# Designs tried in a protein design run: peptides against a protein of PDB entry 9IZ0. Part 120

Target 1, 345 residues: chain A of PDB entry 9IZ0
Amino acid sequence: ITCLGSNGHTYKQLVKGGNDDLRQDAVMEQVFEQVNGFLRSYRKTSQRNLSMRTYKVIPLALKTGVIEWVQDTIPLGEYLDSAHKVYHPKEWSLSTCRKLIAEKQMEDLETRLKVYDLVCRHYRPVFRHFFLESYADPVQWFTTQTNYARSTAVASVLGHVLGLGDRHGQNILIDKTSGEVIHIDLGIAFEQGKKLPVPECVPFRLTRDVVDGMGITGVEGVFRRCMEFTLETLRREEDSLLSVLEVLRYDPLFSWLISPLRRMKKQKMQLENFNQPESGNITTDASRDPKIQRNNVSGESEAERAILKVRQKLSSTLSVEASVGELIRIAQDPSYLALMFCGWS

## One batch from the design tools (peptide; made by RFdiffusion4, then SolubleMPNN)

Design b2_p15_5_s3 (from b2_p15_5, 6 letters changed)
Fold by OpenDDE base, seed 1:
Structure b2_p15_5_s3 (fold): chain B 345 residues (1-345), chain A 15 residues (1-15)
Amino acid sequence: as target 1 above (345 residues)
Amino acid sequence: SLSDLTPTLQELLKE
């Protein structure tokens, strides 16, 4: 929808109707704006214009709202699927890679690592081409690649600290003008991604294609240093960040837990990517929803647990450099990436 | 969509 603003400007807006709680996104965007305040106040982050790229979310009802359409963006996963077809037309399709990882999902770690390595050899990184294709001017190329590495660093630290889940290539937009990343669909936060059917094991998305977009230095240089400065800022502003999260503890409409409906939807989407339509009438009698004993962990107890986990992630027990080094190591570890739904790109 | 790709990718996918 295109809306005319009171200022006479036209804004493109996406009206999202469905089971996605846009209130969760709107609340997380408010947290990001507060964090952006901290990043602007700190010299090391401000001098680099470090920010979490935000978008306006207006929840209209529990499951409906208006998202500001971010102009000139592409989903990372859409670019990568297209670029792989162009640059590596003899390699395996994304669907073939997904199928192989999927068929081995119930196997041991050793088998899953072998399949992950096999997929990686037949699906090579291409994301460097985004910058090479889009920016003929060397200064613009360098600037946009730098902006990508910076924004990815901020999003990686903040995504780890807040426990953002569901960070697949369709939930990460690339701004074609700036090279910055925009994270969307924020309804899986505070480590609720670990409760998905395929548990999230990485602190943030740092797959081979995410690294390939950083250029020849990979994670070393702009990305690592910007992660360090971002984490240093968040540790300094710990009490301020925790105070923002405590306000959410008292929002009766904020879900600290993944909704059963969203979990089931993600289950079905993961399973439907496996099932070719075998016409077998498996009447899954939907009546035996196992009574997940709602352990009456009050929403308050989950909020308290989430806030405690944020505090633990901001701990100064390790140096900023050591903490960032460990996060980068874990995020690239094949033993974790092989367990992911799409850890190869 | 094809329109969201880089001009180079849009050209290469039309061939």
Scores: peptide ipSAE 0.000, ipTM 0.258, DockQ to the pose 0.032
Fold by OpenDDE base, seed 4:
Structure b2_p15_5_s3 (fold): chain B 345 residues (1-345), chain A 15 residues (1-15)
Amino acid sequence: as target 1 above (345 residues)
Amino acid sequence: SLSDLTPTLQELLKE
């Protein structure tokens, strides 16, 4: 839909219906707005205009709402799939790579590493081409690549700290104007991604294509430094951030747990994306809508655990540099990426 | 060994 704003500007809006809990997205966007306040208040982050890109989410009903349509964006995964076909037309298809990783999902780490390496050799990074194609002006090219590295660094730290899951290429938009990343579908937070059928093992998405977009310096340039400044800001504002999360503990609309329906939807999407024939005998006896008695006691204990995990991630036990170094290492470790749904791109 | 590869991998390595 297109809405006329009170300022006389027209805004495109996406009406999202169905089973998606837009309330979680709206709450997480509010957390990002608060964090953006901290990033603006701290000299090291403010001087670099570090922010998490946000979008407006207006929940209208249970599982229905209006999302701000982020204009001039492309999903990272859509760009990568198209670019791989152009730049590496003799390499394996994304579907082939997915199939091979899926076929070995239940195998040992050594086997999964071998398959991951093989997929990586037949599906090479291309995301650098986004900047080369989109920006003919060298200043614009450099600016947008810098903005990409900065926004990815902020999103990586926040994604780790808040335990954002489901950070696949369709849930990461690239702003074609600024080069900034925009994270969408925020309903898997507080490490609930570890409860997915394919558990998330990395702190954030730092795949080969995500790194290729950073240019020749990769992670060692703007990205690492901006992660460090972001983490330093969040450590400084720990009490403020935890206070924001404590307010959410008492929000009866917020869910600290992954919805069983969302888990099942992600499981189906994983199976469908692998072209695995439905082994027909999953009679999803979908008939009993289990009255999920939200045992308030279970929700409160999960909120407390989530907040404790945020506090632990903000611990000053390690230096900012050491903490960021370890996060970058883990996020790029083949031993983790080989376990992911799509760790190769 | 090549025999330990999935049928899909064995096909892709024969092309």
Scores: peptide ipSAE 0.034, ipTM 0.637, DockQ to the pose 0.037
Fold by OpenDDE base, seed 5:
Structure b2_p15_5_s3 (fold): chain B 345 residues (1-345), chain A 15 residues (1-15)
Amino acid sequence: as target 1 above (345 residues)
Amino acid sequence: SLSDLTPTLQELLKE
């Protein structure tokens, strides 16, 4: 929809209706705004303008809301698919790569690693070209690439700490003006991505293209340092962050669990990427709203476990540098990446 | 080995 604001400007808004839990998105955006407060208060993070990019989500009803349309953005996956065809026209298609990973998804780690390595040799990263194409001025190029590395670092730490899942290339927008990343569709949080049919085993998205966008230094420089400062801030503000999450424990409208419907939708999307679109009109009459009695007792126990996991991730048992070093290692490790869903690569 | 790859993968590696 297009809304006329009281200021006379027209705003494009996306009205989403249906099974997407826009309340979870709205709550996660509120958590990000609080975290952005902590990042602004701490000298090391404020001097770098570190923030999680947010968007407005207005839940209107249980399954309906208005999402702010983020202007001047492109999905990372859309850019990468188009750019790969331009810069590497002789390499394998993304569909071929996904198919090969998919065909071996039930095989052992050794077989999956061999396929992942093979795909990596036939599908090279291209995301550096986003900055080279979009910014003719060297200062703008460097600034936007720096903003990308900074925003990706913040999102990576927050994504790990809050256990954000489903970070595929369509759920990460790139701001064409600033180079910053914007994470959308926050309905898989608190490690619920591990409950998907293909469990998520990486702490955040740090694929070869995500690294290629950081320029010649890759993860070594702006990205690593900004992760360290972000994690240092979150450790300092642990009690404040946990207090924000405790408010959600008592919100009867917040879902700490992946909805069965969202899980089924993701499972179906994961399966439909394997099968040719048989145009079978399965009119699944979605009219049977099973009144899943949310046993309130199960919700509190899952909230408590989620908060405990956040506290564990903020633990000072390891240095900030050691913790960030391990997160970066795991997020780039082929032994973890080869286990991800074929749409992750 | 190339033999451990599916026939489809063996074809794609011959092109």
Scores: peptide ipSAE 0.019, ipTM 0.472, DockQ to the pose 0.034
Fold by OpenDDE base, seed 2:
Structure b2_p15_5_s3 (fold): chain B 345 residues (1-345), chain A 15 residues (1-15)
Amino acid sequence: as target 1 above (345 residues)
Amino acid sequence: SLSDLTPTLQELLKE
């Protein structure tokens, strides 16, 4: 749909229906807006315009809502599949890589690491080309690559702290104007990604292509420093952030647990995506949710565990530099990436 | 309806 704003501008809106709980997305976007307040209040983050990019979500019912259409964006996975065919036309297809990883999914870690290394040698990073193609002016190129590294750093810290899951290439948009990342489909949070059929083992997405987009310095430039400043701000505002999350504890409609239906849906998508190229139109059939009597007692105990886990991630036991260093190490570790659905790009 | 909008985090933070 297209809406006319009070400012006279027309805004495209996506009407989403089906099994996606847009309330989870709307709540998480509001948590990001609060965190953006903290980032604006702190000198080290405000001087760099550090923010989590947000989009407007209006939940109309349990399974329907309106999402703001983010203009001038492309899914990271869509760009990478296209660019890989252009820059590396003699390398393996994404479908070949997925098939080889899937065929070894039940094997030991040593076998999975060997297959992951083999895939990585035949599917090389290309994401640096996004900036080279899109920005002919060297100042604009440098500015947009810097904005990418900054926004990825903020999203990586927040994604770790809030335990955001399902961070595949279709759930990360790139703004073609600014180079900033926009995270979508926020309904897997508070480490519920570990309960997926393929468990999420990394704190955030820091694959070879995500790093290739940072340019020559990779993670050791703008990215690391912006992660440090973001984590320093979140540690300073720990009580404020925890107070925001405590409000969610009392929301009877907020889900601290992945729904069995969402888990089954993601399982089906993972199995289908082994056999088909990612055609981005996941038309999910509106199957009737069985009335899962959510035992309220289980929800409160999971909310408390989630908040305790956020507090633990904000602990000052390690320096900001040591904590960021360990997060970057784990997020790039082949022993974790080889276990992921698409850890090579 | 728009009246069936679940409370926003901003509404919950005002209570």
Scores: peptide ipSAE 0.000, ipTM 0.268, DockQ to the pose 0.022

Design b2_p15_5_s4 (from b2_p15_5, 6 letters changed)
Fold by OpenDDE base, seed 2:
Structure b2_p15_5_s4 (fold): chain B 345 residues (1-345), chain A 15 residues (1-15)
Amino acid sequence: as target 1 above (345 residues)
Amino acid sequence: SLDDLTPTLKEILEE
């Protein structure tokens, strides 16, 4: 839909129906707006204009809402698939890489690491080309690549602290004007991604292509320093952030758990993306709801666990530098990336 | 290809 704003500008809006609880997205966007307040108040983050890019979410009902259409964006995964075909036309397709990882998903870690390494050798990073193609002016190129590294650093710290899941290349938009990242589909938070059929083992997405977009310095430049300044700000504002999350604990409409329906949908989607259908209509009869033992873990006890995990991630037991160093190490560890659905790009 | 889009984006594009 197109809405006329009070300023006389037209805004495109996406009306989302059906299965996604946009209340989760709206709540996470409100948390990001509060965190952006902390980032603006702290000298080290405000001087760099560090922020989590947000979008407006208006829940209309239990399963319907309006999402702000972010203009001049492209999904990271869409760009990477297209660019890989242009720059590496003799390398493996994304579908071939997915198939090989899928065929070995039940094998031991050593076998999965060998397959991951093989895929990585046949699917090279290309995301640096986004900046080279889009920005002919060297100052604009450097500025947009810097904005990308800054926004990715903020999103990586927040994604870790809030336990954001489902951070695949289609849930990360790139702003073609600023180079900033925009995270969408925030319905998997507070480490609920670990409960998926393919558990999420990394704190945030820091794949080879995500690093390639940072340019020649990779993670050791703007990215690392901006992660450090962001984490330092969040540690300073721990009580303020926890107070914001405590308000959500008492929201009867907020779900601290992944919905069984969303989990089953993501499971089916993961299985269907592994099984390229040859021509047979596998009508997987969705009727056998496995009795997922409703562990009657009260929503309150899961909220308390989530808040405790946020507090633990903000602990000052390690320096900011040591904590960021460990997060970057884990996010790039082949032993975790080889276990992921798409850890190579 | 359109088939390689994650299902979340397919759903967003098919809605």
Scores: peptide ipSAE 0.000, ipTM 0.289, DockQ to the pose 0.085
Fold by OpenDDE base, seed 5:
Structure b2_p15_5_s4 (fold): chain B 345 residues (1-345), chain A 15 residues (1-15)
Amino acid sequence: as target 1 above (345 residues)
Amino acid sequence: SLDDLTPTLKEILEE
């Protein structure tokens, strides 16, 4: 919908209804705003303008709300599919790559690694071209690539700490003006991505194309340093962050578990993405709301476990540098990426 | 080896 603001400007808004847990998104955006407060208060992060990009989510009902339409953005996956066809027209299609990975999904790790390596050789990274195409001025090019690396670093640390799942290329927007990443569809958090039909095994998305967008240094330099400063800030503000999450423990409306409906929707989308090109509007008219009695006692125990996992991820047992080094290693490890739905791009 | 790949994968590599 398009709304006329009191200032006379028109704002595009996305009205979502049905099975989307807009409360989960709204709560995660509130957590990100609090974290952005911590990042602004700490000199090392403030001097770099480190922030998680947020968007407004207004829940209107249990499963209905208004989402801010993020202007001048493109889904990462949409750009990568388009750019790959332009720059590598003789390489395999995204559908071919998906099919091959799918056919071997039930095979052993060795077989899956061989297929992943083969797909990687026939589907090369292209995301560096986003910055080269979009910015003719060298200063703008460098600034936007730096903003991309910075925002990706913040999102990677927060995504790991909060256990954000479902970080596929359609749930990561690129701001065409700033080069910053915007994470959307936040309804899979607190490691619930491990409960998907294809379990998420990486702490955040750091695929070859995500790295290619960082330029010639890849993960080394801006990205690594910004991850370190972000994690240092979150460790410093651990009690403040945990206090924000404790408020959610007592919110009877917050979902610590992936809903069976959302899991089924994601399973269906994963299966459909194997068989059809990413064509538009799947209005799944799932009219039967099964009254899942949320046993409140199970929700509190899951909240406590989630908060405990956040505390464990903020542990100072390892240095910031060692922790970030291990996260970057795991996020790029072929042994994990080969197990993912789309780990090659 | 390429021989350990499914027939479908051989067809895709021969296209």
Scores: peptide ipSAE 0.008, ipTM 0.415, DockQ to the pose 0.036
Fold by OpenDDE base, seed 1:
Structure b2_p15_5_s4 (fold): chain B 345 residues (1-345), chain A 15 residues (1-15)
Amino acid sequence: as target 1 above (345 residues)
Amino acid sequence: SLDDLTPTLKEILEE
């Protein structure tokens, strides 16, 4: 829809209806705005204009709301699929890669690593071409690639600290003007991605294409340094960040747990991308309502556990450099990427 | 400070 603002400007907005809890997105965007305050107040982050890109989410009702239309954006996964067809037309299709990873999902780690390596050899990175194609001016090219590396660094630290899940290429937008990343669909937070049918094993998305977009320096340039400055800022503002998260403990509508409906929807979407031949009598004995013993792990105890995990991630036990170094290592580890739905791109 | 909270975070605390 297009809305006319009280200021006389027209704003494009997406009305989202259905099963998506826009309240969780709205709450996470508010946490990002607070973090952006911390990043603006600290000299090392402020002088680099480090921020998490936000978008306005107005929840209108349970599972309905208005999302600000982010103009001049493209989903990372949409760009990568299109660019890969152009630059590597003789390589495997994204669907072929997904099928192979899927068919081997129940195999051991060694087999999954071999399949991941095979897929990686037949599906090469292309994301550097986004910057090379879009920006003919060398200054604009360098600026946008720098903005990409900076925004990805902020999003990576925040994504780890807040335990953001479901960070696939359709939930990461690229701003075509600035090169900045915009994270959307924030309803899987506080490590609830580990409860998905395919558990998330990486702290943030740092796949080969995400790295290829950083240019020739990869992670060792602007990205690493901006992660370090972001983590240093969050450690400094730990009490302020924890105080913001404690407010969410009292929101009766904030779900610290993944919605069973969202989990089932993700499970179905994961399974439907698996052409499992229908032959197995999974007797959906619908009569076993799994009494998921809701162990009345009160929403409060999950909130407390989530906040404790955030505090643990902000611990000064390791240096900022050592902590960032370990996060970057884990995020690129083939042993974790091979376990993901799309760890190759 | 409580004053630095976004409007929606204030509403959640005032409920």
Scores: peptide ipSAE 0.000, ipTM 0.307, DockQ to the pose 0.019
Fold by OpenDDE base, seed 3:
Structure b2_p15_5_s4 (fold): chain B 345 residues (1-345), chain A 15 residues (1-15)
Amino acid sequence: as target 1 above (345 residues)
Amino acid sequence: SLDDLTPTLKEILEE
């Protein structure tokens, strides 16, 4: 839909209808705006313009809402599939890589690591080309690559702290003007992604292509330092952040549990991403009746557990540098990436 | 506020 604003500007808006509860997305965007306030208040983050890119979400009904259409963006996964065909036309297709990972999904970790390594050797990173092809001016190239590394660092810290799951290449937009990342579809928060058939094993997405976009320094440049500054700011504002989350504990419109409909949709999408439409009756062993887990977990007990996990992630037991170092290590660990539906790109 | 919705968006919600 195109809406005429009261300011005389036309805005493209995506109307989502059907089964998507946009209330969770709207709440997460509000949490990000509060965090952006904290990032503006501290010199180390403010001087770097560190922020989580947000978009407007207006929940209209239980299953309907309006989302701001972010102009001049591309999904990371769409860019990577297209760029890989251009820069590596002799390598394996994305479909071939997905098939091989899926065929071995029930095998042991050693076998899955061998398949992951094999896929990685036949599907090389290309995301550095986004910056090289989009920006002919060296200053613009450097600026946009820096903005990408900064925005990815903020999103990675927030993704870990708030337990954002389902951060696949279609849920990450790249702004073609700024190089910044925009995270969309925030329907999985507070580690609820770990309850999916393909669990979220990493704290945030730091795949080979996500790193390739950071340029020659990879994670050891702007990215690591901006993660450190972001985490330092969040640790200082722990009580403020926890107070924002405590308000959500008492919000009857916020669900600390993934909605059954979103869970089914995400489960189906995960299964479809593994299953190319070969007619094999993968009997989803429906025997894990999702009813059994519903009865004993009050929304209050999940909220308390979520807030406790946020507090634990903000703990000052380790230095900021040590904590960020461990997060980067885990996010790049092949033992976790090999378990993902698309951990190689 | 629901009052801050553009007239066109109000019409779409009242249909």
Scores: peptide ipSAE 0.000, ipTM 0.263, DockQ to the pose 0.022

